Peptides against a protein of PDB entry 4HTP. Designs and how they scored, part 103

Target 1, 231 residues: chain A of PDB entry 4HTP
Amino acid sequence: SQTVASHVPFADLCSTLERIQKSKGRAEKIRHFREFLDSWRKFHDALHKNHKDVTDSFYPAMRLILPQLERERMAYGIKETMLAKLYIELLNLPRDGKDALKLLNYRTPTGTHGDAGDFAMIAYFVLKPRCLQKGSLTIQQVNDLLDSIASNNSAKRKDLIKKSLLQLITQSSALEQKWLIRMIIKDLKLGVSQQTIFSVFHNDAAELHNVTTDLEKVCRQLHDPSVGLSD

## One batch from the design tools (peptide; made by RFdiffusion4, then SolubleMPNN)

Design b2_p18_4_s1 (from b2_p18_4, 7 letters changed)
Fold by OpenDDE base, seed 5:
Structure b2_p18_4_s1 (fold): chain B 231 residues (1-231), chain A 18 residues (1-18)
Amino acid sequence: as target 1 above (231 residues)
Amino acid sequence: SEVEKRFEELIKKIEEEA
């Protein structure tokens, strides 16, 4: 069955996340998230107009926005060091060059950008002049690739993990990769709390998640903001 | 926003195909 996630570009999620991160006030951050969510719900209604009781929901996006709450997908087995080495190889960076050293020593302040400790930001600046300007992946495709990585990590298939990572990297812009890295590391640095995200999604979302700890159930049961748990 | 515009375009496409 068709899903909203199969139609929405990953770039659009990343653009929204970037706007949220750059916004200083809570109200503005909430506005950006709400606008994306409302658009998603409107598209859902159009896509599924003649199909009642679909299982499609905001879950494919929500699990990327709140990756620390992921329970369905197994561990990726990916750390910053692994990504650094992969980028050095993929981009053919000199091992003793400035960019390679920035990636490997991301915790050490080496530049004026103040990005020490944020591997995703360091990677972004290295990637920006070297990668595609526009990515081609949908949210569903990103989730499929992440599923593949987790599955292959469980199976100890390092070659297949690398293959999926390369596919993610080669089909993504620098900005998309910045956010993808943060999703994998499970730290988006949005400046809004989990509670705020849930509150914007649905008034009963935080409560339902506290009881079930199932993000997919939360997204499915509370897909309609006008229908509560007691209804 | 540009994101919202693209969603609107997607909706329009679905409505035209229906």
Scores: peptide ipSAE 0.622, ipTM 0.940, DockQ to the pose 0.922
Fold by OpenDDE base, seed 1:
Structure b2_p18_4_s1 (fold): chain B 231 residues (1-231), chain A 18 residues (1-18)
Amino acid sequence: as target 1 above (231 residues)
Amino acid sequence: SEVEKRFEELIKKIEEEA
């Protein structure tokens, strides 16, 4: 069965997240998220017009927006240092060079940007002049690759983890990789709380999540903003 | 937004294929 996530470019999610991050006020941040969500729901309705009882929902996107709430996928086993080394290798950066050192010592940046401790931002600036301008992955494909990483981490297959990471990296822009890194590290730095995200999604979302701790269930049961928990 | 426009394009495509 087709899903919305199989059609939506990962780049579009990243663009939305970027807008949210750059927005100064809570209201503007909420607006950007709401616009994406509303578009998603409209497409869902069109895609599944002739199909009842579909399990498709906003979950594929929500689990990337709130990665700290992920319970289905096991740990990735990926840290900033691992990513740094991977990028150095992939980009063929001199290990004693400025860019390699920026990645390895991301907590003490030597550059002009005040991005101390933000590995994703450091990576972004290193990647920007060196990678594709536009990625090709859908949200579903990103989730599939992340599933693979988690599974292989559990199986202690570091080689296969690297393979999936390389696939993600080589098919993503610098901006997409910035957000992908933050998703993997589980810190998006959006400037909006989990509660705000849930509140925008559905009035009952926070409550249902508090009880079930099942993000997919929350997304499925509360897919329609007009239908509450008691309905 | 451009993202919204792309969603609309996707919707249109699905509707045309139906």
Scores: peptide ipSAE 0.627, ipTM 0.941, DockQ to the pose 0.924
Fold by OpenDDE base, seed 3:
Formats: sequence, structure tokens, C-alpha cells
Structure b2_p18_4_s1 (fold): chain B 231 residues (1-231), chain A 18 residues (1-18)
Amino acid sequence: as target 1 above (231 residues)
Amino acid sequence: SEVEKRFEELIKKIEEEA
């Protein structure tokens, strides 16, 4: 079945998130998110023009924007240390080299950029000169790979976890990987609250989520901003 | 924005194929 997420590049979500993060004011952060959401809804209407009863919603994007609210996927079993080791191996970084040490000791302020404790930012600078300039993954493909990682983690299939991670990494730019890492670790550092994200999405979103704790249900039931919970 | 333009292009493509 056709979904909006199958058409939207993951790079476009990452670009939007980057703009939100870089914006200093709450109003600018909200504007960037609203513009992306409005574009998504317009595309949804066009894509599903002849199909009114679809289950497609903003959920594929929302679960990446608010990864701490994910309840469908099991745990990834991935930490910064695992990613550091994977990158060192994949990029053939010297183990005693500066870049390898930066990844392994990401909590220690060794850099000039003040990125201490932010593994994703440290990884970004290591990856930028070494990775693709443009990724090829859609939002749906990213979610499919993340689903695979979670499923294989539950099944203790480490080889398949690595395979899916390699697909994500090799098909993503440095910027996309920065955000992907933050999604996996479940800390986007957007500088905007969960409540604000929900309020922009739908006036009743926070309330419905507080009751159901089901992000997909929130996205489906409140897909139309003009239709409320009481309707 | 560049992202919005790409969404518009996708919409246009769907409308032309329908």
C-alpha cells in the first residue's frame, strides 16, 4: 500500500530537524515543524485522494521525532559504544588515531567545538569527510530497517543487526546519520518540548497521548487538525 | 523551503499520473 513515508526522503526530515535545532526562538522552531507537517498532510490528501479509509498517518515521522514515546518497537540494544566500535571498523579508523579516540571518549571534552557528551555531533564531524553527500533512504525504509534491528535484537541475531545498521550507514549522509543516531539513542536535542510538538500537531494530541500512550493512535485519530476527540 | 518544493513536486507528479 502507498504511504506518504514511502515517498518522503529521510534527508528532508533530517534537514527539517536541523533547522529546528539551529533556530533560537520557540516561534521559529514551531514554524519549521508546522511547515513540514502541513506539507505532509497536503501530500497525504493528494496521495489518498480516492481512498478515504486509509490507516496512513504522520506516525512514521512522529515516532522518529519523538522516539522516547516509541512503544511498537522493542529495544534496539544499541548504545554509543557499540556505534563507536562499528564506525571505527567500517571507516577503517586507526584504533589509536584521533578520530577513533574521539568516538570512544565522546564524553571527555577533547574537541574545540564544545560537543562533549553529544556522540551524534562527534560522529557527524568524523563522518562528514568520509560519507555520502546525499542519502537515498525514505522515511519508510529507515523505519523498516529500525524495525529489523529491534526484531533481531529480541531474537539475539547480532549478525542481522549489523547488516541493517550497515545499510542505514552506507545509504546516509553524515547529517542524516547524526539524526539517526539521536533517534536510536532517543534524544534529539531539538530544544522544543514534547508538549509543543503535540500542540502543533493537534490541539487534542497531548490529551489523547496521556490517556492511550499510543503514538500511532494519536496520529491516526487526530490526522485531521479540524476533527477533535469529542467528534 | 527546499523541502516544501520537493513536496510540491511529488504532489504534482501524483496529480499528473492520476
Scores: peptide ipSAE 0.622, ipTM 0.939, DockQ to the pose 0.921
Fold by OpenDDE base, seed 4:
Structure b2_p18_4_s1 (fold): chain B 231 residues (1-231), chain A 18 residues (1-18)
Amino acid sequence: as target 1 above (231 residues)
Amino acid sequence: SEVEKRFEELIKKIEEEA
């Protein structure tokens, strides 16, 4: 069945996240998230106009925005060091070169950017001059690849993990990869709390999540902001 | 925003195909 996530570019989610991160005030951060969510809901209504009782929801996006609440996927088994090595290999970076060392020693403050400890930002600057300007993946495709990574990690199939990672990397811009890395590491650094995200999504979202710990259920049951839990 | 415009385009496309 067709889903909203199968139509929405991953780049658009990343662009929204970038705007949220760059916004200084809580109100502005909320506005950017709300605008994306409202657009998503409008498209959902159009896409499913003639279909009742669809299971489609904001879940594909929400699980990327709140990756620490992911319960459907098992662990990726991916750390910054693995990604660093992968990028060095993929980009054919000299091992003793400045960029390779930046990736490997991402925790050490190097340069004026103050991005020490944020591997995703370090990777972004290395990738920016080397990667595609525009990615081609949808949100659904990103989730499918992440599902594959988690499944293959559980199955101890490292070669297949690498394959899926390469697909993600080669079809993503530097900006998209920055956010993808943060999703995998489960630290988006948006400057907005989980509670704020839930409150914007639905007034009852935090409560339902606290009881069920099921992010998909939250997104599905509270898809309509006008319909509460007691309805 | 450009993102919102793309959503509008997607909606338009769905409506035209329906």
Scores: peptide ipSAE 0.624, ipTM 0.940, DockQ to the pose 0.917

Design b2_p18_4_s2 (from b2_p18_4, 6 letters changed)
Fold by OpenDDE base, seed 3:
Structure b2_p18_4_s2 (fold): chain B 231 residues (1-231), chain A 18 residues (1-18)
Amino acid sequence: as target 1 above (231 residues)
Amino acid sequence: SSVEERFEELIKKIEEEN
């Protein structure tokens, strides 16, 4: 079945998130998110013009924007240390080299950037000169790979976890990987609250989520901003 | 192009295919 997420590049979500993060004011952050959401809804209407009863919603994007609210996927079993080791191996970084040490000791200030403790930012600078300039993954493909990682983690299939991670990494730019890492670690550092994200999405979103704790249900039931919970 | 412009391109493509 056709979904909006199957058409939207993951790079475009990451670009939007980057704009939100870089914006200093709350109003600008909200504007960037709203513009992306409005575009998504407009495309949804065009894509599903002849099919009114679809289950497609903003959920594929929302679960990446608010990864701490994920309840469908099991745990990834991935930490910064695992990613550091993977990158060192994949990029053939010297183990005693500057870049390898930056990844492994990401919590220690190196004095070069104010990025101490932010593994994703440290990884970004290591990856930028070494990775693709443009990724090829859609939002749906990213979610499929993340589903695979979670499923294989539950099944203790480390080889298949690595395979899916390699697909994500090799098909993503440095910027996309920065955000992917933050999604996996479940900390986007957008500088905007969960409540604000929900309020922009739908006036009743926070309330419905508080009751159901089901992000997909929130996205499906409140897909139309003009239709409320009481309707 | 902006993200919004790329969405418009996607919409246009879908409308042309229908």
Scores: peptide ipSAE 0.681, ipTM 0.954, DockQ to the pose 0.838
Fold by OpenDDE base, seed 4:
Structure b2_p18_4_s2 (fold): chain B 231 residues (1-231), chain A 18 residues (1-18)
Amino acid sequence: as target 1 above (231 residues)
Amino acid sequence: SSVEERFEELIKKIEEEN
């Protein structure tokens, strides 16, 4: 069945996340998230106009925005060091070169950017001059690849993990990869709390999540902001 | 185009197909 996530570019989610991160005030951060969510809901209504009782929801996006609440996927088994090594290999970076060392020693402040400890930002600057300007993946495709990574990690199939990672990397811009890394590491650094995200999504979202710990259920049951839990 | 404009384009495409 067709889903909203199968039509929405991953780049658009990343662009929204970038806007949220760059916004200084809480109100502005909320506005950017709300605008994306409202657009998503409008498209959902159009896409499913003639189909009742669809299971499609904001879940594919929400699980990327709140990756620390992921319960469907098992652990990726991916750390910054693994990604650093992968990028060094993929980009054919000299091992003793500045860029390779930046990736490997991402925790050590190097330079004026003050991005120490944020591997995703370090990676972004290395990738920006070397990667595609525009990615080609949808949100659904990103989730499918992440599912594959988690499944293969559980199965101890490192080669297949690498394959899926390469697909993600080669079809993503530097900006998209920055956010993808943060999703994998489960730290988006948006500057808004989980509670704020839930409150914008639906007034009852935090409560339902606290009871069920099921992000998909939250997104599905509270898809309509006008329909509450008691309805 | 903005993200919102791209969503509107997607909606338009779906409406045209129906």
Scores: peptide ipSAE 0.682, ipTM 0.954, DockQ to the pose 0.838
Fold by OpenDDE base, seed 1:
Structure b2_p18_4_s2 (fold): chain B 231 residues (1-231), chain A 18 residues (1-18)
Amino acid sequence: as target 1 above (231 residues)
Amino acid sequence: SSVEERFEELIKKIEEEN
């Protein structure tokens, strides 16, 4: 069965996240998220017009927006240092070079940017002049690759983890990789709370999540903003 | 194009295929 996530480019999610992050006010941040969500729901309705009882929902996107609430996918086993080493290798950066050192010593940046401790931002600036301008992955494909990483981490297959990471990296822009890194590390730095995200999604979302701790269930049961928990 | 416009394009494509 087709899903919305199989059609939506990961780049579009990242663009939305970037807009949210760059927005200074809460209201503007909310607006950007709401616009994306509304578009998603509208496309869902069109995609599933002739199909009842579909399980498709906003979950594929929500689990990337709120990665700290992920319960289906196990741990990735990926840290900043691992990513740094991977990028150095992939980009063929001299290990004693400026860019390699920036990645490895991301907590003490030597650059002009005040991005101390933000590995994703440091990676972004290193990647920007070296990678594709536009990625090719859908949200579903990103989730599939992340599933693979988690599964292989559980199986202690480091080689296969690297393979999936390379696929993600080589098919993503610098901006997409910035957000992908933050998703993996589970810190998006959006400037909006979990509660705000849930509130925008559905009035009953926070309550249902508090009871079930099941993000997919929240997304499925509360897919329609006009239908409450008691309905 | 904006993200929203691209969604509209996706919708249009689906509607044309049906």
Scores: peptide ipSAE 0.685, ipTM 0.954, DockQ to the pose 0.836
Fold by OpenDDE base, seed 5:
Formats: structure tokens, sequence, C-alpha cells
Structure b2_p18_4_s2 (fold): chain B 231 residues (1-231), chain A 18 residues (1-18)
């Protein structure tokens, strides 16, 4: 069955996340998230106009926005060091060069940007002049690749993990990769709390998640903001 | 184009196919 996630570019999610991160005020951050969510719901209604009782929901996006709440997908087994080595190889960076050293020593302040400890930001600046300007992946495709990585990590298939990572990297812009890295590491640095995200999504979302700890159930049961748990 | 405009384009495409 068709899903909203199979149509929405991953770039559009990343653009929204970037806007949220850059916004200083809570109200502005909330506005950007709400606008994306409302657009998603409108498209859902159009896509499923003649199909009642679909299982499609905001879950494919929500699990990327709140990756720390992921319970369905197994561990990736990916750390910053692995990504650094992969980028050095993929981009053919000199091992003793400035960019390679920035990636490997991301915790050490080496630059004026104040990005020490944020591997995703360091990677972004290295990637920006070297990668595609526009990515080609949908949210569904990103989730499929992440599922593959987790599955292959469980199966100890390092070669297949690398293959999926390369596919993610080669089909993504620098900005998309910045956010993808943060999703994998499970730290988006949006400046909004989990509670705020849930509150914007649905008034009963935080309560339902506290009881079920199932993000997919939360997204499915509370897909309609006008229908509560007591209805 | 904005993200919202691209969603509107997706909606329009779906409506034209139905």
Amino acid sequence: as target 1 above (231 residues)
Amino acid sequence: SSVEERFEELIKKIEEEN
C-alpha cells in the first residue's frame, strides 16, 4: 500500500528540521513543526481519500524526529569514528589532511565555528563542497536503508552495512547527511523537548506514549488531532 | 519553493490521478 513517506522527500524533512534548529524562540520552532505536520496530514487525507482504516501514519517521520524513542529498529552499531573513516575513504581525503583530522578529532576544537563535539556539523562543512546539492531519497527509502543497516548489524554483515551507508551518503546532500548523522546518533539538537513535539502532534500523545512506549501506536491512534483517546 | 508548496504539488498530483 502507498504511504505518505514514500512520496515525501527526505530533503523536505531535513529542511524543516534545519528551520526548527535555527529558530530561536519556542513559538517559532513549534510553528515550523506544525506546518510540516499539517501538510503531512493534508497529503495523507488526499492519498487515502477512498481508503478507510489505513495503517499509514506520521510514524515514518516521527521515528526520525524522535530517534531516541525508536524501539522497532535494532541498534545500528554505528559511531562517529566509523562514519569518519567512511567519509575519509569515500571522499578520498588525505589522512593527514585538515578535513580528515577534523572528522577524526571532532571533539577537539580546531576551528572558529564552535562545532566541537558535534560530529554532524563538522561533517556538514566537509561535505558541502564535495557532495550533491540535492538528494533523491524519500523518507520511506531512508527508513528502508536504516532498517537494512540495523538488520545487517544484527547479522554481523559489515560489508552490507557499508553498502547501505554508501547508498545513503551518495544520494544525499550535505544538509541531509548532517541530519541523517544526528538521526543515527540519536541527537537532533532541535532545541525543543519531546513533550513539546508530542503536544503539537496531539493533546493525548504524551499520555499514550507514557503508557504504551509505542511510537507507532501513538501515531496511528492519534492520527486525527480532533479524535482523542476517550472517543 | 517551500516545503508546504511541494506538499501542495503532491496533493495536486494525487487529485489529478484520481
Scores: peptide ipSAE 0.682, ipTM 0.954, DockQ to the pose 0.835

Design b2_p18_4_s3 (from b2_p18_4, 6 letters changed)
Fold by OpenDDE base, seed 2:
Structure b2_p18_4_s3 (fold): chain B 231 residues (1-231), chain A 18 residues (1-18)
Amino acid sequence: as target 1 above (231 residues)
Amino acid sequence: SEVEERFEELIKELEEKA
């Protein structure tokens, strides 16, 4: 069955997240998220115009925005050190070079940007001059690849994990990779709380999640902002 | 926003195929 996530570029989610992060005020951050959500719902209505009771929802995006609440997908088994080594290999960075050292020593301030401890930001600046300007992945494709990584981690298939990571990296811009890293590490640094995200999504979302701990169920049952939990 | 515009384009494409 067709899903909204199969049509929405991952780049558009990343652009939205970037806007949220760069916004200083809570109101502006909320506005950017609301605009994306409203657009998603509008497209959902158009895509499923002739189909009632579809299982499609905002869940594919929500699980990337709130990756710490992921319960369906098992652990990736990926840390910053693994990603650093992968990038050094993939980009053929000299081991003693400035960029390789930045990735490996991401906790130590070595640069002018003050991004010490933020691996994703350090990776972004290394990737920016070396990666595609525009990625080609949809939100669904990103989730499929992340599912593959989690499954292969559970099965201890390191080579297949690397294969899926390489697909993600080679088909993504530097900006997309910045956010992908943050999704994998489960720290987006958006500057908005989980409660705020739920409140914008639906008034009853936080309550339903507190009871069920099921993010997909929250997204499906509360897909329509006008239909409450008690209706 | 550019993202909103792209969503509108996607909707338009669906309507044209329908």
Scores: peptide ipSAE 0.609, ipTM 0.942, DockQ to the pose 0.893
Fold by OpenDDE base, seed 5:
Structure b2_p18_4_s3 (fold): chain B 231 residues (1-231), chain A 18 residues (1-18)
Amino acid sequence: as target 1 above (231 residues)
Amino acid sequence: SEVEERFEELIKELEEKA
């Protein structure tokens, strides 16, 4: 069955997340998230106009926005050091060069950008002049690749993990990779709380998640903001 | 926003194919 996630570019989610992160006030952060969510719901209604009782929901996006609440996908087994080595190899960076050292020593302040400890930001600046300007992946494709990574990590297939990572990297812009890295590491640094995200999604979302700890159920049962748990 | 505009385009494309 067709899903909203199969139509929405990953770049659009990343652009939204970037706007949220750059916004200083809570109200502005909420506005950006709400606009994306409302657009998603409108497209859902159009896509499924003649099909009632679909299982499609905001879950494919929500699990990327709140990756720390992921329970379906197994561990990736990916750390910053692995990504650093992969980028050095992929970009053919000199091992003793400034960019390679920035990636490997991301915790050490080496520059004026104040990005020490944020591997994703360091990677972004290295990637920006070297990668595609526009990515080609949908949200569904990103989730499929992440599923592949988790599955292959469980199966100890390092070569297949690398293959999926390379596909993610080569089909993504620097900005998309910044956010992808943060999703994998499970730290988006949006400046908005989980509670706020749930509150914007649905008034009963936080309560339902506290009881079920199932993000997919939350997204499915509370897909319609006008229908509550008691209805 | 550009994102909202792209969603509107997706909806239009869907309606044209229906």
Scores: peptide ipSAE 0.602, ipTM 0.941, DockQ to the pose 0.840
Fold by OpenDDE base, seed 3:
Structure b2_p18_4_s3 (fold): chain B 231 residues (1-231), chain A 18 residues (1-18)
Amino acid sequence: as target 1 above (231 residues)
Amino acid sequence: SEVEERFEELIKELEEKA
């Protein structure tokens, strides 16, 4: 079945998130998120013009924006240390080299940039001169790969986890990987609250989520901003 | 924005294929 997520590049979500993070004011952060959401809904209407009863929603994007609310996927089993080791191997970084040490000791402020403790930012600077300038993954493909990682983690298939991670990494820019890492670790550092994200999505979103704790249900039931919970 | 423009292009492509 056709989904909006199968057409939207992951790079576009990452670009939006980057703009939100860089914005200083709450109003600007909200504007960037609203613009992306409105574009998504407009595309949804065009894609599903002849199909009124679809299950497609903003959920594929929302679960990446609010990864701490993910309940469908099991745990990835991935930590910063694992990613550091993977990058050192994949990029053939000297183990005693500056970049390898930065990744392994990401909590220690060694750099001139105030990025201490933010593994994703440290990884970004290491990856920027070494990775593709433009990624090729859609939001759906990213979610499919993340589903694979979670499933294989539950099944203790480490080799298949590595395979899916390699696909994510090799098909993503440094910026996309920065955000992907934050999604996996479940800390986006957007500077905007969960409540604000829900309020922009739909007036009743926070209430429905508080009752159901089901992010997909929130996105499906409140897909139309003009249709409320009481309707 | 560039992202909005890409969404518009995607919509246009859908309309041309329909």
Scores: peptide ipSAE 0.594, ipTM 0.940, DockQ to the pose 0.892
Fold by OpenDDE base, seed 4:
Order: sequence, then structure tokens, then C-alpha cells
Structure b2_p18_4_s3 (fold): chain B 231 residues (1-231), chain A 18 residues (1-18)
Amino acid sequence: as target 1 above (231 residues)
Amino acid sequence: SEVEERFEELIKELEEKA
């Protein structure tokens, strides 16, 4: 079935997240998220104009924005060290080179950027001169690949995990990879709370999530901001 | 925003195919 996520570029989500992160004030952060959400809902209405009772919702995006609330996917089994090694291999970085060492020692403050401990930012600067300028993945495709990674981790198929990671990496810009890494590690550093995200999405979202702990159910039942839990 | 414009383009494309 057609989904909004199958049409929306992952790059657009990443651009929105980047804007949110760069915004200093809460109000500005909220505005950027609201604009993306409103656009998503508008497209949803257009896409499903002639179809009632669709299961499509904001869930594909929401689970990437709030990855710590993911309950459908099992653990990825991916840590920063694994990604560092993968990038060193993929980019053919000298093992004793500056960039390889930055990736491996991402927790150690190196240079003036003050990004110590943020592997995604370290990776971004290494990737920026080496990767595609524009990615080609949709939000749906990213989720499919992440599902594959989680499934293969559960099945202990490391080779297939690597395959899916390579697909993600080779079809993503440096900026998209920065955010993808943060999604995998489950730390987006947006500077906005989970409660704020829920409040912008729907007034009843936090309450429903507290009861159900089901992010998809929250997104589906509260897809329409004008329809409450009691309706 | 550029993202909003792309969503509008997606809607337009959908309407043209329908």
C-alpha cells in the first residue's frame, strides 16, 4: 500500500532535524517540527483522499525522531566502534591517519570543534568531503533497512547487517549519515524534549503513549490533531 | 521552506497522475 514515507525523502527529515538542532529557542525548534508535520499531514490527506481507514500515519518519521521509544525493532547491535571500523574500511582510510583516529577516538577532544563524544559529528566531518551531496533514500527505505539490520542482528547474521549498512551509507549524504548514526545510537541531540514533540504532534499524545507505550498506536489514533482520545 | 515546497510538489505530482 502507498504510504507517505514511501514518497518523502530521508534528506527532508534530516534537513528538518538539522534546522531544529541549530535553532536556539524552543519556539523556533517547535516551528520547524510543526512545519514538517503539517506538510506530512497535508500530503497524507492528498495521498489517501479516496481511501478510508488507512493504517498509514506519521509513525515512520516519529520512530526516527524518537528512536529511544522504538519497540517494534529489536536492538541493532551497532555501536560507534563498529561504525568507525566500517567507515575506515569503506572509505579506505589509513589506519594511522588523522581521520581514522578521529573516528576511533571520537570521545577524545580533538581540534576546535568541541564535538567530543558525538560520534555522528565526527563522522560528518570525515564524510563531508567524501560522500554524495544528495541522498536517494526515502523514509520508508531507511526504515526497511533499519528493520533488516535489527532482524539480522537477532539472527546473528553479521554479513547481512553489513550489507544493509553499506546500502544506507552509499545512498546517503554526509548530513543524512550524521542523523542516521544518531538514530541508530538513539541520541538525536535536538534540544527539545520528548514531551514537547508529543505536545506538538497531538495534545493527547503523551498521555496515550504513557498508557500504551506504542508509538505506532499513538501516531495512528491521534493522526488528526482535531480528534481526541475521547472522541 | 524548501521542504514544504517539495511536499507541495509531491502533492502536485500526485494530482497529475490521478
Scores: peptide ipSAE 0.608, ipTM 0.942, DockQ to the pose 0.832

